Peptides against a protein of PDB entry 4AID. Designs and how they scored, part 22

Target 1, 242 residues: chain A of PDB entry 4AID
Amino acid sequence: FDIKRKTIEWGGKTLVLETGRIARQADGAVLATMGETVVLATAVFAKSQKPGQDFFPLTVNYQEKTFAAGKIPGGFFKREGRPSEKETLVSRLIDRPIRPLFVKGFKNEVQVVVTVLQHDLENDPDILGMVAASAALCLSGAPFMGPIGAARVGWVDGAYVLNPTLDEMKESKMDLVVAGTADAVMMVESEIQELSEEIVLGGVNFAHQQMQAVIDAIIDLAEHAAKEPFAFEPEDTDAIKA

## One batch from the design tools (peptide; aimed at target 1 E223 H224)

Design b2_p15_3_s4 (made by RFdiffusion4, then SolubleMPNN; from b2_p15_3, 5 letters changed)
Fold by OpenDDE base, seed 2:
Structure b2_p15_3_s4 (fold): chain B 242 residues (1-242), chain A 15 residues (1-15)
Amino acid sequence: as target 1 above (242 residues)
Amino acid sequence: SKAVESKEPVTYRTP
């Protein structure tokens, strides 16, 4: 096995991005670890477009499997076959920032699956899942103009906290999830308690700054481990409107 | 069955 691993310190925690051990049948696969929270992201894309495909068929599925449920709050109550509210939300959090980064005109089916393998009860797998999904796409050879980074920002004791623990989040006046590229914020999702717009905007900027290290880590991993880019020439659909 | 030699994980650390 050719296993490649990138390790960074991020917000006082070790982030590990690993490829080449698991899910080799995927176009891209990344095992991401922060603390003892572990996620597997896989990216698979079709090598052809379906006849009559009118829209970009991206599916994102975040899953917290029952084997991790012994450490996942509420995991014991998951009925087989329906995503939880959290799984649905996190799937959207991953989808939103990545969807616009696919090359225009690419209409091959893309499936991103993020599976929580382990949960430490401190580090939420959502941010880790976003990072892992980004990395898996960058490794896949899909025409994805990533990477994205992601960060959660809390506001605790009058300061920004990067990726607060679940316990720190109980004291936080802000739950701010940001995703972006090196150059742009792509998505903001926030729950805020009695904070000024200035603090929130400062939190977005803080998140975007802090995610650069993750973006750089994904790039470095991709430089070493990415598959050859899929040969996709967008049909010059803009040439027909001229 | 050729034993696929498991190359040891190459770990990249940010300097």
Scores: peptide ipSAE 0.010, ipTM 0.399, DockQ to the pose 0.060
OpenDDE base, seeds 1, 3, 4, 5: peptide ipSAE 0.014, 0.000, 0.005, 0.005; ipTM 0.414, 0.352, 0.391, 0.406; seed 1 fails the geometry check

Design b2_p15_4 (made by RFdiffusion4)
Pose (drawn by RFdiffusion4):
Structure b2_p15_4 (pose): chain A 242 residues (1-242), chain P 15 residues (1-15)
Amino acid sequence: as target 1 above (242 residues)
Amino acid sequence: STNPTVKEYLEKMLE
């Protein structure tokens, strides 16, 4: 039972989100393609709370398979091992904007794994990785508040540029990743060539406008394919507090 | 087909 939101031509690049063919045993699994870079994002959460668990346990593992680029690893063991700098950075990049959007009071194990299966030498999977992780979360049925969008905004020839490619990045004076909900920007991360607060803030806003098409697309797939929502009521400590 | 429960649930979150 296969389902796509393959629409979203997004910033001139084709973005496809597919579910129901791969990883059917996960709560949420989405194979996401943008251009020819492909990641599988899976989301599983425990249907129970561990005794005395006092914070929300969430793990995000982003991993690159070197076969995603047609190469065997250079390491003595010819197999991927400990996460690189890029994999741990990208893992925090997904975790940061998601961790606060789970319902206050929820403390079940949640694991989201994103694996890079193919890299097209143009479209960084890091942003795509964020979108696919958000899509799988929505489909899983966990208490995860609306979808998240994300984009990289560059600054080339005096204009904002959405999801610039790796070659376009050579000419950019800004590297800004923004992730947000429909209402709000949730995170920023950037490296900037001494641009003003105004332009920087402009890029953040441009990104939040440009990522709406993605949130829409995730909501659309969730309308056709999401699992039953997991019931979770927080405790009404409201009367005790007053 | 569109599932109304999921739609209503997401709209509630977006509020």

Design b2_p15_4_s1 (made by RFdiffusion4, then SolubleMPNN; from b2_p15_4, 10 letters changed)
Fold by OpenDDE base, seed 1:
Order: structure tokens, then C-alpha cells, then sequence
Structure b2_p15_4_s1 (fold): chain B 242 residues (1-242), chain A 15 residues (1-15)
């Protein structure tokens, strides 16, 4: 196995991005670890467009598997086959920032699957899942103009906290999830108590700054492990209107 | 200082 690994220190935690061990049949596959939380992201894309396809068929599926249920709060009640509210929400959190970054006119089917393999009860797998999905897409050869980074920001004792633990989040006045590229914020989702707009905006800026190390780590991994870019030429839709 | 692009983006998302 040609295993490539990138390791960084991020918010006082070890982030590991690994490829080449698991899910080698996918176009991209990344095993991501933060603390002892572990996720597998896979990206698969069709090599042709379906006849009559008029929209971009991206599917994102975040899953917390039953084998991880012994480490996932409430995992014992997973009814087979239906996503939980959390799984649905996190699937959307991953979808929102990545969807706009595909090359315009690309309408081949893309499937991103994020599977929680382990939960440490400190590090939420949602942020790690966003990072892993970004990395898997960058490795895949799909016409994806990523990477994205992601970060959670808390407000504890009058300071910003990067990726607060589940226990620190109980004391946090802010749950701010941000995703973006090196150049832009792509998504913000926030639950805020009594905080000023200035603190919230500062939190978005803090998140965007802190995610750069993750973006750089994904780029470094892709330089060493990405597949050849899929040859895609967008149809010149402007030439049909002339 | 918050980047002006982030402010404009947030204003657009919260509107």
C-alpha cells in the first residue's frame, strides 16, 4: 500500500489526513483523525454525464455507523435505513460549501460519503467530516476547485476557542461553524446567545484564519497523492446564445 | 479587523 499521511497540530490537537489504506476503489478516500475521533471520507464520480442531465447530481451522505454506536451518544436507537437529524444536518453542512466549487457545467454524478468510525466524546466528527470530504474530493481528480477548510468556533471566558470539546461547548456562548477556501468564506452556520455582531464577525474571521493550516495540509496531501485530473471541458454555454 | 468580504458575505447570508 502506498500510504500518504499529513499530520498537523491544529487547535492544540493532532489532525491526521491519511490516504492509500482504505477504500482504494473510490476516486478519492481519506481517513481523517482528530484526537481519537476518526472518519472515512470517500468521493466517487461518474466518468460521463447521463443523457438529459440538466442539474449537477451531487449527493453527500454523512453517516455515524452502528459499530461506532458504543462511542456515539444516542447511537443505540439508530433505526436502520433513515438518517438521524444530526446525519441530515451534517450532510447539508458538507454539501453547502463544496457544491459551488465544482466547475460550472460539470453534471456527472458525484457521491461523497463520510462515515464516522470512532468518536472520542471530545471532538465532534462534523468538522472532521467536512475536512475529510474536502480532502477526498481534492484527491479524486474530479473538477473540484477546493480545498475547503472548516472550523468550529466557541466563545468561552471572553475568548475564541477553535474546535471546542463537547464539554467546553456547554460553557460556550457561541457555536459557529465556518467553511471556506483560502480566499473566501463559503458557509456560516451559527447558534449564538447574547453576543455582539462584532464578536460573531470576529469569530468568522478567526475560523477562516485557523482553517488555512487545514487547507495547506490538504494541498500538501494532494500534491503527493492526487489522481490525474479528469479531463473535462465545460460546454461553452455562451456560444449557444450568440 | 474583519475582512470586508466576510462582512459583505455575512450580510448577504443573514438577509
Amino acid sequence: as target 1 above (242 residues)
Amino acid sequence: MVNEAIREWLAKQLA
Scores: peptide ipSAE 0.021, ipTM 0.541, DockQ to the pose 0.029
OpenDDE base, seeds 2, 3, 4, 5: peptide ipSAE 0.006, 0.007, 0.010, 0.015; ipTM 0.411, 0.418, 0.425, 0.537

Design b2_p15_4_s2 (made by RFdiffusion4, then SolubleMPNN; from b2_p15_4, 9 letters changed)
Fold by OpenDDE base, seed 2:
Structure b2_p15_4_s2 (fold): chain B 242 residues (1-242), chain A 15 residues (1-15)
Amino acid sequence: as target 1 above (242 residues)
Amino acid sequence: MVNEKIREWLEKQLA
């Protein structure tokens, strides 16, 4: 097995990004670990567009599987059925920042699946899932102009906290999730209790700064393990104004 | 540079 691994220290936790061990049938597959929380992200894309496809058919599916439920808070036996509210929300958190980064005119089906394999009850799989999905897309050869990084920011005892634990979040006045590229913020989602706009803006900036180490780690992994880029010519949209 | 892009983005999302 050609296993490639990147390990960084991130917010006082070990982040591991690994490829080549599992899900080798996907275009991209990343096993991501933070603490003892483990997710598998897979990216698969069609090598042709469907006839009459008028929109970009990206699907993102975050799943907390029943085999991980023994360590997931509220992990009752999920009846095979509709996604939970959390799974729906996290799927959107992953979708929002990645969707605009696909090359314009690319209308081949893309499927991103993030599966929670283990939960440590400290590190939420959502941020890890965002990072893993970004890495899987960068490895896939899909025309994706990533990577994205992601970070959660808390506000505890008058300071920013990177990726607060579930217990630290109980004392946090802010739940701020940010995703972005090296150069830009792509998504913000926030729940805030009585904080100034200045503190919130500072939190977004803090998140964007802290995610650079993750972006760099994904780039380093991709340099060693990415598939050849899929040959795709973007639609020249300037030709319609002539 | 990053701070200005963040502000401009937030202004567009909060508008």
Scores: peptide ipSAE 0.020, ipTM 0.536, DockQ to the pose 0.032
OpenDDE base, seeds 1, 3, 4, 5: peptide ipSAE 0.005, 0.009, 0.017, 0.017; ipTM 0.378, 0.415, 0.549, 0.573

Design b2_p15_4_s3 (made by RFdiffusion4, then SolubleMPNN; from b2_p15_4, 10 letters changed)
Fold by OpenDDE base, seed 5:
Structure b2_p15_4_s3 (fold): chain B 242 residues (1-242), chain A 15 residues (1-15)
Amino acid sequence: as target 1 above (242 residues)
Amino acid sequence: MVNPAIREWLAAQLA
């Protein structure tokens, strides 16, 4: 097993990104850990386009499976069934920032699956899942112009808090999720209680600054463990509009 | 100081 691992301190917590131990059949696979919360992200992409494919077929699935139910809040025996509201929302949170970063004209099927393996009841798997999905895509060789970082920002006692715990979030006046590249913010999702636009904008900026350490960690992991880039030449779409 | 690009982007998302 060629196991590569990157470890950083991030928001006063240890973030671990690991590849090469599990899910080696995927194009990219990352085991991400923060506290005792553990997620597995896998990226798989088709090596050819389906006949008649006219759109980019990206599917993102975030899953909190029953084997972790002893440590998942509200993890009653979810029968194999419809995604929960949380699973649906987090799948969209991951999809939104990554979708525009694929090379234009790439229409091969891409599947990103994030599976929560463990939850510590402190560190939410959503941010960790976003980070892991970004890392898995960067390792895959897919024509993905990442990495993306992600961060949650709280507002507790008149200060920004990076990735607040579930307990700190009860006291937070802001739930701000940001995803972005080194250069750009790609997605913001926010629930805000009576805060000024200035504080919210400051929170987005804080998130973008704090996620750079994660972006750098993904780059370092990819430099050591990424597959060769998939040979993809965009068809000259200017020739189809003529 | 908030990055102007972030401010412009956020304003476009909130509009």
Scores: peptide ipSAE 0.019, ipTM 0.626, DockQ to the pose 0.030
OpenDDE base, seeds 1, 2, 3, 4: peptide ipSAE 0.007, 0.018, 0.010, 0.019; ipTM 0.444, 0.564, 0.434, 0.609

Design b2_p15_4_s4 (made by RFdiffusion4, then SolubleMPNN; from b2_p15_4, 12 letters changed)
Fold by OpenDDE base, seed 2:
Structure b2_p15_4_s4 (fold): chain B 242 residues (1-242), chain A 15 residues (1-15)
Amino acid sequence: as target 1 above (242 residues)
Amino acid sequence: MVNERIRAWLAEQLA
């Protein structure tokens, strides 16, 4: 087993990114841990395009499994087959920032699956799932121009809080989820209670700054554990405009 | 540069 691990301190919590232990049949697989919240992200991509494929077939599936439900509030009765509202929302939160980062013209099927394995009731698996999905894609050899980082920002007692706990979020006037690359913000999702645009913008900047450590951690993991890049030459679609 | 692009993008998303 060639297990690679990156550990960083992030927002006063230990973030661990691990690969090589589980899901080896995937193109990329990352076990990510923050506190006692644990997610498995897997990335799989087709090595050929389907005949007649006209769009990029990216599927992102975030799942909170029943075996984690002993720690997940309301998880005890998840019927197999229908995503919860949370699972649907988080799948979109992961999809939104990663979709634009695939090489233009790549139309091979890509499946990202994020599975919550454990929940600590403090650290939301959504941010961890975004980070893990990014890392899994970077390890996969898919033509993905990541990594992305992600961060949640709260506003508690007149200050920004990185990845507030579920309890701190009850006191937060902001739920701001940001995802981005080293150079750009790719996605913002925000629920805000009576805060100025200046505070919100400051929160986005804070998130983008704080996610750099995660981006760097994914890069470091990828340097040691990434598969060879998939040989993909985009069809020169610019030659059709001449 | 990054901050201006973030501001412009946010302005486009919040409009």
Scores: peptide ipSAE 0.018, ipTM 0.543, DockQ to the pose 0.030
OpenDDE base, seeds 1, 3, 4, 5: peptide ipSAE 0.017, 0.006, 0.006, 0.007; ipTM 0.550, 0.417, 0.394, 0.401

Design b2_p15_5 (made by RFdiffusion4)
Pose (drawn by RFdiffusion4):
Order: C-alpha cells, then sequence, then structure tokens
Structure b2_p15_5 (pose): chain A 242 residues (1-242), chain P 15 residues (1-15)
C-alpha cells in the first residue's frame, strides 16, 4: 500500500516522500528523494516506559553507505565502521530540533535512523536527511509536535539561495542550516564570511519561509498514511503547583 | 484519500 507526496517541486528540485513499500515494520519509514539523492528514514518508539526512567531517551543515527556513491570503503576492512565527523554532526543536526518537540512528560525510547542510500554529487543529503526524519516521525504516531522543515540557505551574488548544491556552495559566502516548525525556527547552524546581523537574520527568515512547502508536504503525507496516534496524557500537576 | 488516523494525528499534534 504505497503512497507518495512527490509533488513539492521545491526550490527547483524534485522532492519525493514515499511510504508503505520499504520498512513496513517500523512505526514510521519514509524513503525520501531530492534530485537523485535518496535516504531512508525510519522511526520506532517503544510502547512502554522503562521503570525509573527519568529523562526522555532519544537516539538519532545518521549513516552514510559508501555504495551511495559507487565506491567501496578505503579502510582495511572494506566496511563502514565507526561514524565519521560528518555522520555524528548530521546526527546532532537532526536530534537538536526534534528533542524539544516531543510532548513534555514523555519518556519512551525513541530511535530515528536515517541511512543515505544514494548521493547524486549535487544535493547534500544532510537537509534531506532532516526532512525524511521529520516525515517518519509524523507517520509513526509518536507524541511529536507537528512536522519540522529544514533548509540550507546560501548567499551568492548578493541574494539568498535555497538549498544550494555542492558547486553553488563554492561561490557562497554563507552556509546556514535552519530547521523549524510552521510557527517557529528551532535551530540554526552556520559558517559565515563576516556578513551583517541583518543579512544573517534575513537568511534565517528566508529559510523559515522556504521550508513551509516541506512541512505542508509532510502534513499531506501524514493525512494519507500516518499510523494511529499514540495516546499520551501528561500529568495535570497544575492544581498542586498553584 | 484522507484517513481517519491521519486526521486524528493532525488534529492532535499539528493543530
Amino acid sequence: as target 1 above (242 residues)
Amino acid sequence: AATAAGEAWIAKYAA
């Protein structure tokens, strides 16, 4: 039972989100394509709370398969091993904006895994990885507040540029990744060539405008394909506090 | 078509 939101031509690139064909045993699994870069994002959460668990346990694993680029690993064991710098960075990039959007009071194990299956030498899967992770979370039914969008905004020839490719990045004076909900920017990460607070802040806002088409697209797929929501009421400590 | 489960999730977490 296969389902896509393949629409979203997004910033001139085709973004497809598919579910129900791959990884049907996960709570949420989305194969996401942008251009010709492909990642599978899966989301599973435990339906129970571990005794005495006192914080919200969430793990995000982002992993690149070298076959995503037609190469065998150079390591002595010819197999992927410990995560690289890029994999751990991208893992925190997804975890940061998601961790706060789970319902206050929820402490079940939650694991989201994003695997890079194909890389098109143009579209960085890191942003795509964020979007696919958000899509799988919405579809899983876990207490995850609305979808997250994300984008990379560059600064080329005096203008903002959405999701610039790797070659476009050579000419950019800014590298800004922003992830947010429909209402709010949730995270920023950047490297900037001494641009003003105004332009930087402008790129953050441009990104938040430009990522709405993605949140819409996730909401659209969730309308057609999400699992039943997991019931979770927080404790009304409201009267005791007052 | 829209599913009831999807609408329930949107009404709960995306309102």

Design b2_p15_5_s1 (made by RFdiffusion4, then SolubleMPNN; from b2_p15_5, 4 letters changed)
Fold by OpenDDE base, seed 1:
Structure b2_p15_5_s1 (fold): chain B 242 residues (1-242), chain A 15 residues (1-15)
Amino acid sequence: as target 1 above (242 residues)
Amino acid sequence: MKTAAGLAYIAKYAA
């Protein structure tokens, strides 16, 4: 197997991005690890547009599978087939920042699947899932103008904390999830307890700064392991206005 | 040099 790996230190934790071991039938596939939390992201895209397709058919599915249920909070009662509230929320957190980064006019079906394989009960797989999905898209050859990075920011003892553990989050006055490109913030989601707007804006800036190392790691992995870019030419929409 | 697919698209469509 041609296994490519990128490893970085990120917020005092080791982030590992791997491709080439599993899901090789996907257009892009990334195994991402932080601590003992492990996710698999896969990206698959159709090589043609369906006749009459009028919207971009992107589907994002984040899943915490039952085989990891003994290691995932709330996993014991998942009926096969309905996403949990968490799975629905995280699927949206991944969708929101990636959707606008596809080339305008691309209307081929795209499926992103993030599967939690292991949870360490310290590192939340949502941020790791966002990073892995971004990496899988960058490897796929799809017309995706990423990567995105992502970060969670806490506020503990009067300081910003990058990707707080589940235990550190109990003491945090902020749960701030940020996703962005190298140049721009694309998405903010926040739960805040009695903090000033200045602290929150500082948290967004801190997140965007801290995610650059992840963006660079995805770029480096993609330079070594990406498929050739899919030959896509947007239909000249200016020719329809004449 | 294999450009990252995303970077290749940024370079193609941001020009």
Scores: peptide ipSAE 0.123, ipTM 0.743, DockQ to the pose 0.313
OpenDDE base, seeds 2, 3, 4, 5: peptide ipSAE 0.022, 0.044, 0.024, 0.028; ipTM 0.608, 0.715, 0.638, 0.656; seeds 2, 4, 5 fail the geometry check

Design b2_p15_5_s2 (made by RFdiffusion4, then SolubleMPNN; from b2_p15_5, 5 letters changed)
Fold by OpenDDE base, seed 2:
Structure b2_p15_5_s2 (fold): chain B 242 residues (1-242), chain A 15 residues (1-15)
Amino acid sequence: as target 1 above (242 residues)
Amino acid sequence: MVTEAGRAYIAKYAA
């Protein structure tokens, strides 16, 4: 196995991005670890467009099937195969920032799958899943103009906290998820408790600043492990809508 | 906590 690994310290936690061991059938595959939370992201894209494909067929599936040996209080038996509300929401959180970054006119099928392998009950797999999905796409050779980074920002005791633990989040007045490129914020999702707009905007800026280390880590991994870029020439017809 | 997918991964790649 030609295993490539990037490790950084991020928000006082070790972030590890690994490729080359797992899911070799995917175009890109990244095992991402933060604390003891572990996710696998895979990216697969079709090498041709389907006849009559009118839209970009990106599918993002986040899967967090925790067989907790413990009764989750109130857990209705989710029918086998239906994503949870969380899985649906996180799939959208991953989709939103990556979708605009595909080259215009690219209408080949793209599937991103993020699977939670381990959860430490401190580090939420959602942010890690966003990072891993970005990395997997960057490794895939798909015409993706990433990477994106992502960060969660809390507001605890009058300060910003990067990727607060689930326990710290109980005391946080802010749940702010930001995703972006090196240059731009692509997505903001926020739940705010009686905070000023200034604090929230400061949180977005803080997130965008803090995710740069992750973006750089993905770039470094991609430089060593990315597949050759897929030769995609956009048909001239989609250039006219600029 | 290791998920079912995590157990399957360990069994396939880390065993």
Scores: peptide ipSAE 0.457, ipTM 0.919, DockQ to the pose 0.024
OpenDDE base, seeds 1, 3, 4, 5: peptide ipSAE 0.011, 0.448, 0.012, 0.000; ipTM 0.430, 0.918, 0.452, 0.370; seed 4 fails the geometry check

Design b2_p15_5_s3 (made by RFdiffusion4, then SolubleMPNN; from b2_p15_5, 9 letters changed)
Fold by OpenDDE base, seed 3:
Order: C-alpha cells, then sequence, then structure tokens
Structure b2_p15_5_s3 (fold): chain B 242 residues (1-242), chain A 15 residues (1-15)
C-alpha cells in the first residue's frame, strides 16, 4: 500500500488528508479527518464520452450512512433509498464550486461520492466533504482545474471564527460557507443575522485567506499521489470562430 | 463530560 498523508493545523484543528489505503478502485480517493469527524471522498470518471452526450454529466452524492444518523442531530431513520434534505444540500454545496472547474468540452461521466464514516458532534462533515471531494478529483487524473478549498465562517463576540463547532454556531450571527480556488471565490452560501455588508464581505475574504492552507495541502498531496493526467484534448473552440 | 463517542467505523472499511 502506497499511503500518502498530509497533515495541517487549520483553524485550531488538525486536518488530515490520506490516500492509497481505501477505495483504490476509484480514480481518486481521499480519507479526510478533522477532529473525530471522518469522510471518504471518491472520484470516478469515464474514459470515453457516451454517444450523443450534449452536457457535462457530473454527479455529486454526499451521504451520511444510517449508523451515524442515530448520533447526528436531526438524523431521521432514513429509508434505504432517498437522500435527506441535508444530504441533498451538501451534495449541491460540493457540486456548485467544482462543476465550472472542469475543462470546457469534457463530457465524460464524473461521479463524486462523499461518505461520512464518523461524526464527532462538533465538526460538521460538509466542509470536510468539500475539501475531500476537491482532493479526490485532484488525485484522479480527471481534467479538473482545482483544487478548491472550502471554509465555514462564523461571527461570534464581534470576531470571525473559522469552521465553528456545532455548539459555537448556536452563538454565531453568521453561517457563511465559501469555496474557491487559490485565485478566486467560486461559491458563497450564507445565513446572516443583522450584520453589515462590510462584515459579510470581510467574512468572504477571511474564508478565502484561510482556505489557502487547504489548497496548498491538496497540491502537496497531489504532487506525491496524483495519477497521470487523463489525455483530453479540448475541442478547439477557435476553429468555430472562422 | 461529553463522551468522545466517535463511531469507530473506519475499522469496518479496513477488513
Amino acid sequence: as target 1 above (242 residues)
Amino acid sequence: MKTAAGLKLIETYFK
């Protein structure tokens, strides 16, 4: 087993990204840990386009397995077949920032699956799932122009808090989820209680600054563990302007 | 004392 691991301190917590032990049949697979919350992200892509494929067929599936649901706040006994509201929401949070980063013209099927393996009741798996999905794609060899980082920002006692715990979030006047590349913010999702635009914009900037350490950690992991890039020639869109 | 009841399910994926 060629196991590669990156560990960083991030917002006063240890973030671990590991590859090479689990899901080796995937194109990319990352086990991500923050606190005692653990997620497995897998990325799989088709090596050919389906005949007549007219759109980019990306699917993102975030799932919290039923054995964790008995300990997750608001975990209903899931019937074995439909995503919860949370799973649907988090699947969209992962999809939104990654979808535009695939090379234009790439229409091979891509499947990203994020599975919550453990939940510590303090660290929400959503941000960790976004980071793990980004890392799994960067390792896969898919034509993905990542990595993305992600961060949650709270506002507690007049200060920004990076990735607040579920208990700290009860005191937070902001739930701000940001995802982006090194150079750009790709997605913002926010719930805000009576805060100025200046504080919110400052929160987006804070998130983007704090996610750079995660982006760098994914790059370092990819330099040591990424598969060879899939040979994809984008359709020369300059030939349609003549 | 919130017991660190992290579900050790990682062990089931390594068997």
Scores: peptide ipSAE 0.013, ipTM 0.479, DockQ to the pose 0.020
OpenDDE base, seeds 1, 2, 4, 5: peptide ipSAE 0.009, 0.011, 0.010, 0.009; ipTM 0.446, 0.467, 0.445, 0.462

Design b2_p15_5_s4 (made by RFdiffusion4, then SolubleMPNN; from b2_p15_5, 6 letters changed)
Fold by OpenDDE base, seed 4:
Structure b2_p15_5_s4 (fold): chain B 242 residues (1-242), chain A 15 residues (1-15)
Amino acid sequence: as target 1 above (242 residues)
Amino acid sequence: MKTAAGLAYIEKYAK
């Protein structure tokens, strides 16, 4: 096995990004760990466009497997087949920041699957899933202008907290999820309790600053493990509509 | 150095 691993300290926790052990049949595959929460992200893309494809067919599927459900908060035996509300929401959280970063005119099918393998009851798999999906895409060779980073920001005792634990989140006046590139914020999703716009904007900036270490970690992993970039040239007709 | 796939596309298309 040619296993590549990047480890960083991030918000007082160890983030591990690993590739080469699992899901080797995917274009990109990353096992991401934070605490004892573990996710597998896989990216697969078609090498050709379907005839008559007029839109970009990106599918993002976040899933919490039943074997992990015994360790997931609210771990009702999810009936296999229909995404839960959480799985649907997290799939959108991953989709939103990555979709704009594909090269314009790329209309090959792309499938991103994030699977929660383990949950520690402290670290929510959603942020880890966003990071893992970004890493998997960067490794895949797909025409993806990533990486993205992601962060959750809490507001606890009058301070920003990076990726608060589920217990710290009970005391948080903010649940702010941010995703972005090195240069730009791509997505903000927030639940806020009685906080000023200034604190919220400061939270976005804090998140964007804190995710740089993750972006750098994905880049470092990709330099060592990425596939060759897929040879894609947009048709001239799609370039003129910018 | 092997350019990360994302960086290769940024360099090509972010112009």
Scores: peptide ipSAE 0.246, ipTM 0.814, DockQ to the pose 0.290
OpenDDE base, seeds 1, 2, 3, 5: peptide ipSAE 0.061, 0.027, 0.035, 0.023; ipTM 0.725, 0.587, 0.708, 0.486; seed 2 fails the geometry check

Design b2_p15_6 (made by RFdiffusion4)
Pose (drawn by RFdiffusion4):
Structure b2_p15_6 (pose): chain A 242 residues (1-242), chain P 15 residues (1-15)
Amino acid sequence: as target 1 above (242 residues)
Amino acid sequence: EEEERKELMEERLEE
């Protein structure tokens, strides 16, 4: 039972989100393609709380398979091993904006895994990885508040540029990754060539405008394919507090 | 079902 939101031509690149074919046993699994870079994002959460668990346990693993680029690993064991700098960075890049959007009071194990299956030498899977992770979370039925969008905004020839490719990045004076909900920017991360607060803030806002088409697309797939929502009421400590 | 899902997503966005 296969389902796509393959629409969203997004910033001139085709973004496809597919579910129901791959990884059917996960709570949420989305194969996401942008251009010809492909990642599988899976989301599973435990349907129970561990005794005495006192914080929300969430793990995000982002991993690159070297076959995503047609190469065998250079390591003595010719197999991927410990995460690289890029994999741990991208893992925090997904975790940061998601961790606060789970319902206050929820403490079940949640694991989201994103695996890079194909890299097209142009479209960084890191942003795509964020979008696919957000899509799988919505589909899983966990208490995750609305979808997250994300984008990389560059600054080339005096203009904002959405999701610039790796070659376009050589000419950019800004590298800003923003992830947000429909209402709010949730995270920023950037490296900037001494640009003003105004332009930087402008890029953040441009990103938040440009990522709406993605949130819409996730909401659209969730309308056709999401699992039943997991019932979770927080405790009404409201009367005791007053 | 689609209407219920839509309403749920709107409620989550409002929160």

Design b2_p15_6_s1 (made by RFdiffusion4, then SolubleMPNN; from b2_p15_6, 11 letters changed)
Fold by OpenDDE base, seed 1:
Structure b2_p15_6_s1 (fold): chain B 242 residues (1-242), chain A 15 residues (1-15)
Amino acid sequence: as target 1 above (242 residues)
Amino acid sequence: RRAERRAWLAEQLAA
């Protein structure tokens, strides 16, 4: 197997992005690990537009239904059932920052699937899933103007904490999730308790600064493992209005 | 370096 791996230290934890071992039938596939939490992101896209397609058909599906503490399950049990509230929320957290980064006029079907394979009960797989989805899209050859990075920021004992553990989050006055590119914040989601706007804005800036290492890691992985870009010419919609 | 890598990825994805 031609396995490509990028490893960085990120918020005092080792982040690993790996491709080439699992889900090779996808256009992009990334195994992301932080601590003992492991997620698989896959990106697939149609090589043609459906006749009469008038909107961009992006689907994002985040799934925790079959995660196991301390192990990767030896089989994807397709647990049929409605997404949980968490799975629905995290699917939206991934969708929101990536959707606007596709080339204008691209209307081929895109599916991003993020599956939690292992959970350490310390590192939340949502941020890891956002990072993995970004990486999988950058590897896929789809016309995606990423990568995005993502970070969670806590406020514990009067300081910002990058990607607080589930236990540290119990003492945190802030749950701030940020996603962005190298140049822009694309999405903010925040739950705050008795904090000033200045602290929250400082948290967004802290998140955006800290995610640059992840963005750089995805780019470095893509330089070594990305597929050839899909040949896509956007229809000149201005020529049809004349 | 970092800006060049971002520009490269953007160019590859826009091509």
Scores: peptide ipSAE 0.025, ipTM 0.715, DockQ to the pose 0.179
OpenDDE base, seeds 2, 3, 4, 5: peptide ipSAE 0.022, 0.020, 0.020, 0.020; ipTM 0.675, 0.646, 0.640, 0.626

